Peptides against a protein of PDB entry 5HDT. Designs and how they scored, part 103

Target 1, 163 residues: chain A of PDB entry 5HDT
Amino acid sequence: MVVKTFMDMDQDSEEEKELYLNLALHLASDFFLKHPDKDVRLLVACCLADIFRIYAPEAPYTSPDKLKDIFMFITRQLKGLEDTKSPQFNRYFYLLENIAWVKSYNICFELEDSNEIFTQLYRTLFSVINNGHNQKVHMHMVDLMSSIICEGDTVSQELLDTV
Target 2, 163 residues: chain A of PDB entry 5HDT as posed
Amino acid sequence: MVVKTFMDMDQDSEEEKELYLNLALHLASDFFLKHPDKDVRLLVACCLADIFRIYAPEAPHTSPDKLKDIFMFITRQLKGLEDTKSPQFNRYFYLLENIAWVKSYNICFELEDSNEIFTQLYRTLFSVINNGHNQKVHMHMVDLMSSIICEGDTVSQELLDTV

## One batch from the design tools (peptide; made by RFdiffusion4, then SolubleMPNN)

Design b2_p22_1_s3 (from b2_p22_1, 18 letters changed)
Fold by OpenDDE base, seed 4:
Structure b2_p22_1_s3 (fold): chain B 163 residues (1-163), chain A 22 residues (1-22)
Amino acid sequence: as target 1 above (163 residues)
Amino acid sequence: DEKKKKRLELLKERALEADKKR
């Protein structure tokens, strides 16, 4: 029985982290964020959400500008929640559920433009919410918005006006 | 585009697996 040494375990862990780091960086490239196919962008958003889940409460992205771009991108994808009859709705639901559960947007609090990001998120959610959504969708939307308000140190007047 | 979709799905699955190992 070859007992894996602590060193071997650490090495494997580091290699895995590096692998997923490279993947994370790749998915956040302009190629994917600005992909012309709407379905691809949705899948990218889901992957990014999964990345944030894996790395929570931290993120593999060190650039504030990149983080802003990512969350603005994710926010834009949430517009797809409007059509509950869309074949892609389940993936939009997954995206919403994930970011709400993980509280992914909490990473944005460290960003200078956090208020802009949150404002756009709220506007987007308010624009797509409708009576066709089931209770779970509504719950996730509320959870997401409430978490940001409760955990934020400061809330801009603009954001308050949006809510 | 379909190839890209499949690749992204695979990446998503891998991410999920990684999360399970966390």
Scores: peptide ipSAE 0.066, ipTM 0.682, DockQ to the pose 0.051
Fold by OpenDDE base, seed 3:
Structure b2_p22_1_s3 (fold): chain B 163 residues (1-163), chain A 22 residues (1-22)
Amino acid sequence: as target 1 above (163 residues)
Amino acid sequence: DEKKKKRLELLKERALEADKKR
């Protein structure tokens, strides 16, 4: 009786982990990354950020191409930080706060195209930063950018020119 | 569209629950 109970519990745990992994993979599909609704894309980005938070410092995505797509996708969503009066600004703030706190982009150092990803991130952040942002937003933006610079062994000239 | 948003919110909640159990 005891052995069967332990086996059943272990099986339930494995099924839950498998389901969670499948959900993570599903959220990173082209269906969601290329969804026509901007609000859906923002919500997807927040979910992906939460997934990275849960799996940190690793990621459930094994494909370098998929990881690149995800971070380029998240970077594009950060453009929404520009309008501080948007009804969705709080979700954009959540996205920024999450990826800054977790240091999610640091996983990209393992990617061949890391410099491209970081360059696009910096260009995006500098394009949206404005006087309407409060101190917390500015702090998260700085934390996000400085963490990448400090952890990277080499920074491309293009990235330096962007800063 | 709204149904898809609700589904994603549910997924986010499940992710948060999984994080709490870690």
Scores: peptide ipSAE 0.092, ipTM 0.708, DockQ to the pose 0.032
Fold by OpenDDE base, seed 1:
Structure b2_p22_1_s3 (fold): chain B 163 residues (1-163), chain A 22 residues (1-22)
Amino acid sequence: as target 1 above (163 residues)
Amino acid sequence: DEKKKKRLELLKERALEADKKR
């Protein structure tokens, strides 16, 4: 009984992944990544983060260029963490918490431009870090950056200069 | 823009539901 239930759940999970594949691809389109509304871009980033969580440790995106675009896009959204009093701060927090916990950026190690992506991420995080952030925000930021440093056997000089 | 925001929230909700099922 337990085995059958597990198999059924696993099958359902795989079917769900297939059902949301088109959605995942659609959300990564230029239409959304370059949307003029900042709030829309934030929502898109959160959706993309959720997609990475669902498909972890893999991603539904096969194009290295597309993956780069996505993570550069997510990185740009993280600048919104700078204003803790913003009505959208909780959603920015959600984005940070999700990508830190899932270690979503670890997929980037397979990309040729991984160092560029990580450099931009670090620059962005350090630019928004302030004493107004609570301990949880700081923890997630540290977790995110530390994970990348620890898993990266070699770090470019550019990244070292950023840290 | 508001309509698009609502649509994206629904999509996010769907993603969360999918995550709960795995």
Scores: peptide ipSAE 0.093, ipTM 0.708, DockQ to the pose 0.050
Fold by OpenDDE base, seed 5:
Structure b2_p22_1_s3 (fold): chain B 163 residues (1-163), chain A 22 residues (1-22)
Amino acid sequence: as target 1 above (163 residues)
Amino acid sequence: DEKKKKRLELLKERALEADKKR
């Protein structure tokens, strides 16, 4: 059985995307973003990452505040990459791989608080990166950070200081 | 919590399947 890789996935039609709009909005609710269960939050982050993959390069969210909340939320979940021995590590890896390949955070360039989001992302990634991570994890982290630097027209001094 | 986790996993799977059909 040939396993189709994540990178081989195509973009959805507009009609198909509309079918999942309510799901996207539901997953971005405070109920899920502020859920007390860490495992639930991880699953939510993975779902949100999938939503961004489907709707890329646009997001189904119209509120800048909501988008900020979502990406700050996803960033917080990436802290779970720190423990490579965690039974949930595979899901954290999935999250990282997805957002890195899709370049999901690039949507944040449209937000006035983009620099804050990117700064938190960089701080988080550098805080969790360690020698226990395999080369693939390191590659995704580097790809994610490099993409933002290369595609960003304006980078704050604070962000530069973080790197 | 377990029921919610299962539901979220299903939602993720559905999103993934939708993506594969693009």
Scores: peptide ipSAE 0.091, ipTM 0.712, DockQ to the pose 0.071; fails the geometry check

Design b2_p22_1_s4 (from b2_p22_1, 17 letters changed)
Fold by OpenDDE base, seed 2:
Structure b2_p22_1_s4 (fold): chain B 163 residues (1-163), chain A 22 residues (1-22)
Amino acid sequence: as target 1 above (163 residues)
Amino acid sequence: SEKKKKRLKLLEERAKAADKKR
């Protein structure tokens, strides 16, 4: 599995990763994933995306269920891309850019419910994509979706139907 | 690396921001 990152993986320090392990776990808690404030959830999503970038190609989360929850959570936040005039749009853009570049969702291939995650992702992206988005947004969306299709040995029929 | 440290600091700052809004 090939993962792109904004950082040089060869320079990653195990000590540094250990230092932020508690933070990573904290951000993935139900308290944040189910936080009532939309802006908080967006910030958390961006943090989680950064965590995946930092720990790529691995993740500090050992529980498949937790990983599923996280990616489903991130997917839900991507709905915010629909409003290009929102004050938070730039942060939504950052989220999209990050997960597309890092190919964060590729970790999901190891999950039993990967097809569900990918299906929800595609549904969400197609629900928000519009002609009002600039080329970069479109590019990141396409990159994200195509990368998953390309990396996966097989794609479920449900996912194919979504595309 | 310095770049790594900067990104980690940014992560912490965002996390703190989230906590402050809770």
Scores: peptide ipSAE 0.180, ipTM 0.792, DockQ to the pose 0.032
Fold by OpenDDE base, seed 3:
Structure b2_p22_1_s4 (fold): chain B 163 residues (1-163), chain A 22 residues (1-22)
Amino acid sequence: as target 1 above (163 residues)
Amino acid sequence: SEKKKKRLKLLEERAKAADKKR
């Protein structure tokens, strides 16, 4: 995967969104979310992040339960950021950069379990952050967390305790 | 499997290509 800089661009055409709808649904299946190969799960997470980028600010998923599963899945993958020397670190960086720039998690505000999702995200990020991370990684982590705090109407005490 | 990894990479690249057409 090549890390790219995201820019403010026009939304994709409706034809393009329709083209990737089946892919979006396929990647969100239990087959991929529970795939036994860690590298496959990371690739799936990156693809899902790209899907959210394409459909932003909406998502092609109609089920709140499925959305929750997806974001909990992505959160679990972010734990891989802890090892900066991993051969897969660049893909973890891509995942972080993408979801931070797109503000992908902000769609979770419409979910009943948003506090659970955000709490797990914050706990994960604070768990993996270390001195081996460069300034860009730190900035993306801060951007991701700050966007949720600033755009949320209410934040649970549990979430605040994790900050 | 390695086959699945390659397929996912291809799909990702296709998504990236589509994004460039925005």
Scores: peptide ipSAE 0.066, ipTM 0.724, DockQ to the pose 0.051
Fold by OpenDDE base, seed 4:
Structure b2_p22_1_s4 (fold): chain B 163 residues (1-163), chain A 22 residues (1-22)
Amino acid sequence: as target 1 above (163 residues)
Amino acid sequence: SEKKKKRLKLLEERAKAADKKR
């Protein structure tokens, strides 16, 4: 009975992954990644973060170029953390919390351009971090950066120069 | 559009719900 229940749970999770495959591909299209509305791009980033959470530790994207585009896109959205009084700040916080907890960027280690992605992430985080952020924001930023350093085998000189 | 924004928010919530089933 226990084994059957466990298998059923695993099957349910796999079925859910199949349901969201088309959505994942749709959200990663150039239409959304290059959308002219800033609020739409933020929502797309949050959806992509949730997709990575669902599929972790894998990703539904097979193209290295597409994965690079997605993470560069998410990194650009994190610039919105700079304004703590913005009506959208809570959603930016959610994005940060999600990618830090899931360790979403760790998928990038399989990419040839991983160092470029990580460098841009670190530059972005250090550009927006300030004393106006509460302790939780700081904690998530540290968790995100430390996870990448701990899991990485090599760090480029360019990345070291940004830290 | 505002309609599209709402749709994306709904999709986000759906993704959250799906994650809880893991």
Scores: peptide ipSAE 0.064, ipTM 0.729, DockQ to the pose 0.050
Fold by OpenDDE base, seed 1:
Structure b2_p22_1_s4 (fold): chain B 163 residues (1-163), chain A 22 residues (1-22)
Amino acid sequence: as target 1 above (163 residues)
Amino acid sequence: SEKKKKRLKLLEERAKAADKKR
């Protein structure tokens, strides 16, 4: 009975993933990634983070270039963490919490330009981190960066220069 | 636009719901 239930859940999960394939592709379009409204871009980033969570440990994107664009995009949105008093801060926090917990950036290890992505991520995080952030924000930032360092086989000089 | 923001929010919530059901 337990096995059957588990199998049914897995099947349902896979079927649900298929339903969101078009959504995933749509969210990753240049229309959204280059949207002029910063609030829209933040929402898109959160959606993309949720997509990665749903499809973890894989992603519905087959193009390495598209994956790079997505993570560079998400990285740019994280700059919004700087203003802790912003009305959108909670959504920025959600984005950080999500990608840190899921370890979404770990998929980038399969990309040729992984070092570039990680370097930009570290630069962004260090640019926004400050004493005004609570312990949870700091924890997520550290968890995210530490996970990448620990999982990486090598650390580029450029990344070392960033840290 | 507000319309686009609303749409994206709905999509976000949908994704969250899907994840919870996984």
Scores: peptide ipSAE 0.085, ipTM 0.750, DockQ to the pose 0.050

Design b2_p22_2_s1 (from b2_p22_2, 13 letters changed)
Fold by OpenDDE base, seed 3:
Structure b2_p22_2_s1 (fold): chain B 163 residues (1-163), chain A 22 residues (1-22)
Amino acid sequence: as target 1 above (163 residues)
Amino acid sequence: SWEEEFKKAMERRKKKKEKFFT
């Protein structure tokens, strides 16, 4: 229900942003991020990606720890991109396309643990990429990784070693 | 109005965020 609500929202509706702000905050709770069902977690990730799209260039989350948890969570969901034949692949693709287009991860540059987040993202993307992925998937992955490199003033050695 | 209240709330959140990242 919550996921469907955010998917239908657009960036230009201030009224909707106000109405669903509390829902956006609750979506980042441990209840959802640590939900036992992997399909639910995927939907949560897609909804979080939509929230970042709607509230861009900022996010309704002000806690650095919460933002870290969210992006580490989203990164974990991207592992599902590995199986291109999965019935859920379309949603994994949606997640990838969204975060790549919005450049959602760029908000992490303000976090103390940004290098950890980016390193984990790169490791995840390189671990799941395979010959079953079409050019569009590859393009989104490259766009996502390139954006982080281009926007970052400094890149840690750990991140460089990951690439 | 709700608009003014919303703007104030968002500004308060922004200030808190800036404090955390400073």
Scores: peptide ipSAE 0.007, ipTM 0.392, DockQ to the pose 0.031; fails the geometry check
Fold by OpenDDE base, seed 5:
Structure b2_p22_2_s1 (fold): chain B 163 residues (1-163), chain A 22 residues (1-22)
Amino acid sequence: as target 1 above (163 residues)
Amino acid sequence: SWEEEFKKAMERRKKKKEKFFT
């Protein structure tokens, strides 16, 4: 059983939600998730994160496989946090801030492969964390990882070994 | 905004593809 926490968030209007619904369907396609342009993939990830924010606590996606693909995709984008001097770092920060604040990954508890997703997330975050990151970045990373541990009913040994 | 940048990035990609097939 999955227990969902309702958050007090500022939600977009219904008109905006309708606009994002069409976008949501297109952005989740393999064409965008496997887009050859790295900058496009980053912006796709930011759009997906905003979609999760707007539709929280429920995602507009009905396919578990699609949700898995999306979160694996977002996790791969977080590798870009490593280079703090990159012109694109602000967009990577936006992605991190959004998913940490919304607790977007918590929806993955509904997926059979949740342990795999969380393990990859933790490994990715620990691989990119460095002393060049400011306190806000560290805070968001910690918030993201701790929220998953606190909200999860069970934590695999593999995940514990990653922490 | 990221929305505007996303649109611009997509347009750049589209133009590159069009040139490739010309």
Scores: peptide ipSAE 0.011, ipTM 0.419, DockQ to the pose 0.022
Fold by OpenDDE base, seed 1:
Structure b2_p22_2_s1 (fold): chain B 163 residues (1-163), chain A 22 residues (1-22)
Amino acid sequence: as target 1 above (163 residues)
Amino acid sequence: SWEEEFKKAMERRKKKKEKFFT
């Protein structure tokens, strides 16, 4: 299974990473990003997060447009964090934990539209955060947002207004 | 900076991708 393969892959296995490069690129196709099933899209997001984890700091996606699409896609999936009682919450948590720990969104600093991506991320996180979230969720959300602010050379006024 | 490191990483990955798909 594709999900299992990426989840268990070691970052230090360079040869293995090269073997799965084609699959990684395929997972970012419109077929998966625009899949009609919400649960499938969540799994795709988790796989993409795993890919960024495995390939960090060298993402296999070299197209700026594709990277933007991916992170906007991941951002949309994070809306699922709003319902802590959802059967899929654990996977949403996994997604959040992964991207926060890896600092996956920092790849977006290379993109011209980085401020748009970060703005959407912040708006999404602030829209879903609630008192039902435990300390771990709060910590990951803070880590995710703080990393972007602290490591960015410049922050747009729009992004500052969002924070 | 992160941007500089990312550019380097992206360039390396691009070359690897090109090699893989040729």
Scores: peptide ipSAE 0.024, ipTM 0.462, DockQ to the pose 0.030
Fold by OpenDDE base, seed 2:
Structure b2_p22_2_s1 (fold): chain B 163 residues (1-163), chain A 22 residues (1-22)
Amino acid sequence: as target 1 above (163 residues)
Amino acid sequence: SWEEEFKKAMERRKKKKEKFFT
């Protein structure tokens, strides 16, 4: 129900944004980011992605440390894209599609450790990409990586070496 | 805290919208 609520939420509904403010904050807590159940973590990642979508172009989370934690967390979940036959693959796909379309990671350009985040993202994507992925998955992966490169003022050597 | 900043940001958005429609 919570997931459906965020998925269906209109970006222009400020009343709804405020209503779910506390939920958004709680989803970024260590309790959820470090939850022992991987399916719960995936769900949390999807919810966080939805939150970023809803609150775009503003980041609902203003703390650089928290933002870093969130995006590193989301990046870790993307490893689940490796198994295209997993029952959870559709949710992983949703996560990928969302963050690619919204360009959620572009918020990270304001972070001091943006290069670390992007490097980990690229490493993760390249580690999971395989011939079993359909064209849509590949497209979203490319879109995500290309958007970061194109919209970033500078790209670190480490990131370039990762690609 | 980040929570407080987040709440403040949302309040600012709310105020901006209210101002826009008044």
Scores: peptide ipSAE 0.018, ipTM 0.412, DockQ to the pose 0.033; fails the geometry check

Design b2_p22_2_s2 (from b2_p22_2, 13 letters changed)
Fold by OpenDDE base, seed 2:
Structure b2_p22_2_s2 (fold): chain B 163 residues (1-163), chain A 22 residues (1-22)
Amino acid sequence: as target 1 above (163 residues)
Amino acid sequence: SWEELFEERMKRLKSKDIKVFT
């Protein structure tokens, strides 16, 4: 229900954005980020991605530490892209497509630990990328990484050389 | 299914001009 609520919400839904702001904040709590069920964590990640989409270009989370936790969490979920035959793959695809399209990771440029976040992201993406992925998946991965490279100065040269 | 909902939602969203992070 919560996931659907944010999925259906548009950027211009100001009343709803205000109404569900506290819920959005609560979804970033350790309770959800460290939930023992991997399917729940995936849905949480998708929900967080939608939250970033809805509130773009302004994240509703104000704590740098919380933002770091969120993006490290999302990055960990992207590992699920490795198994293209998983019943949950399409949800991972949605997560990837969303964050690539919205350029959510660009929020991290304002974080002190942006380099750590981007490093983990790139390592994760390159660890899961394979020839079994369709062209769309590849494109989203490239778009995600390219956006960070083009707009940021915090990405290490090592990572840049890998791309 | 959730997967179907995700796909449909993304199709709708891509048809819109949305703000993104820069």
Scores: peptide ipSAE 0.464, ipTM 0.892, DockQ to the pose 0.826
Fold by OpenDDE base, seed 4:
Structure b2_p22_2_s2 (fold): chain B 163 residues (1-163), chain A 22 residues (1-22)
Amino acid sequence: as target 1 above (163 residues)
Amino acid sequence: SWEELFEERMKRLKSKDIKVFT
């Protein structure tokens, strides 16, 4: 299974990283990003998060347009953090924790539409925050947002106003 | 469950010095 394959893989697994590179590229296709099943999209997002983790600090995706699609896709999935009682919440939590830890969104600094991506991320995070979230969820959200601000040297005024 | 696996995996990852994006 694709999900388990990437979840169990470490950054120093060079042979496996090479072996599964094509699978990683295939997973970012429109077929998966636009899959009609919400649960499938969540699993895809988790896999993508693991892919970024595994290949850090270099993303395996070379197309700026593809990278934009991926991060806009991941951002949309983060809306699922709103319902803490959902059976899928822990997967959404994993997604959040992973991308915060790995600082995956820092890849977006190389994209022309980085400010759009960051703005959508911040809006999404603030829209889903509620009293049902524990301290760890809040910490990961803060870590994710603060990392982007600290690492960014060209942040738009619109993004600054959102923060 | 997948949820348990994810949680355990992240615990292991946090115990390691991993490279991140900058």
Scores: peptide ipSAE 0.462, ipTM 0.889, DockQ to the pose 0.813
Fold by OpenDDE base, seed 1:
Structure b2_p22_2_s2 (fold): chain B 163 residues (1-163), chain A 22 residues (1-22)
Amino acid sequence: as target 1 above (163 residues)
Amino acid sequence: SWEELFEERMKRLKSKDIKVFT
């Protein structure tokens, strides 16, 4: 299984990283990003998060437009964090924890539309944050948001108004 | 289950020093 392949891969697996690079690129195609099945999209998002983890600090995707699509896609998946009783919640938790730990969204600082991406991320996070989330979930959300605020040099006024 | 796999994976990641994006 593709998801398991990347999940089991470490950053120092140089031979495997080279071998599966084309697969990583394929997973970011519109076919997967716009897949009609929400469970498939969740798995794709988790896989993409692992891909960023594996190849950090170098994203394997070179197209700014593709990177924007990916992070907008991941942001949309984070909406699934709202329902803590969902059977897929732990998968959404994994997605959140991974991208927060790896600081994947820091890639967006080099994108022209970074403010749009960050704005959508913050809107999404604030829309799903609730008192039902445990401390770990809150910590990851805070880590994700604070990293962008602290490491970002230029934050739009719109984003500041959202925070 | 996927949940178990994810949990185990994150536990392993937390025990390692990983390179991150800056």
Scores: peptide ipSAE 0.460, ipTM 0.888, DockQ to the pose 0.833
Fold by OpenDDE base, seed 3:
Structure b2_p22_2_s2 (fold): chain B 163 residues (1-163), chain A 22 residues (1-22)
Amino acid sequence: as target 1 above (163 residues)
Amino acid sequence: SWEELFEERMKRLKSKDIKVFT
């Protein structure tokens, strides 16, 4: 499976990174980002998170519009964290932990619409955070938000006030 | 299972020094 291929790939796997680059680009297509199946979208999000991990510190996606679409897409998937009893929760957890650890959203600082993306991310995280989440989930959420604040000199005051 | 794969992957990820975005 495509998801497993990228999940198992390391950053130093240069040959594989080159081999699967076109597949990585294809996974960011509208076909996958707008896929009607919620479970498929989650898997796509996890795969995209792994792709960012693999190619860090350089994103394989060069189009600012595409990058915006991807991060808006990932942000929408994070809403699935709200239901801790879902059988898919572990996949949402993986998504959260991955993007927090890799600091993937820091790519957005290169985008004109970074404030929009960060605002939507924070709104989403605050909307899904609840007492059912264990400390690890909370820490990943905090790490994700803190990384953006610490790295960003262009973060809007509005976003800072939300924190 | 996916759960096992994700758990294993998370462990591997945390055990390595990886390059991150800044």
Scores: peptide ipSAE 0.459, ipTM 0.887, DockQ to the pose 0.819

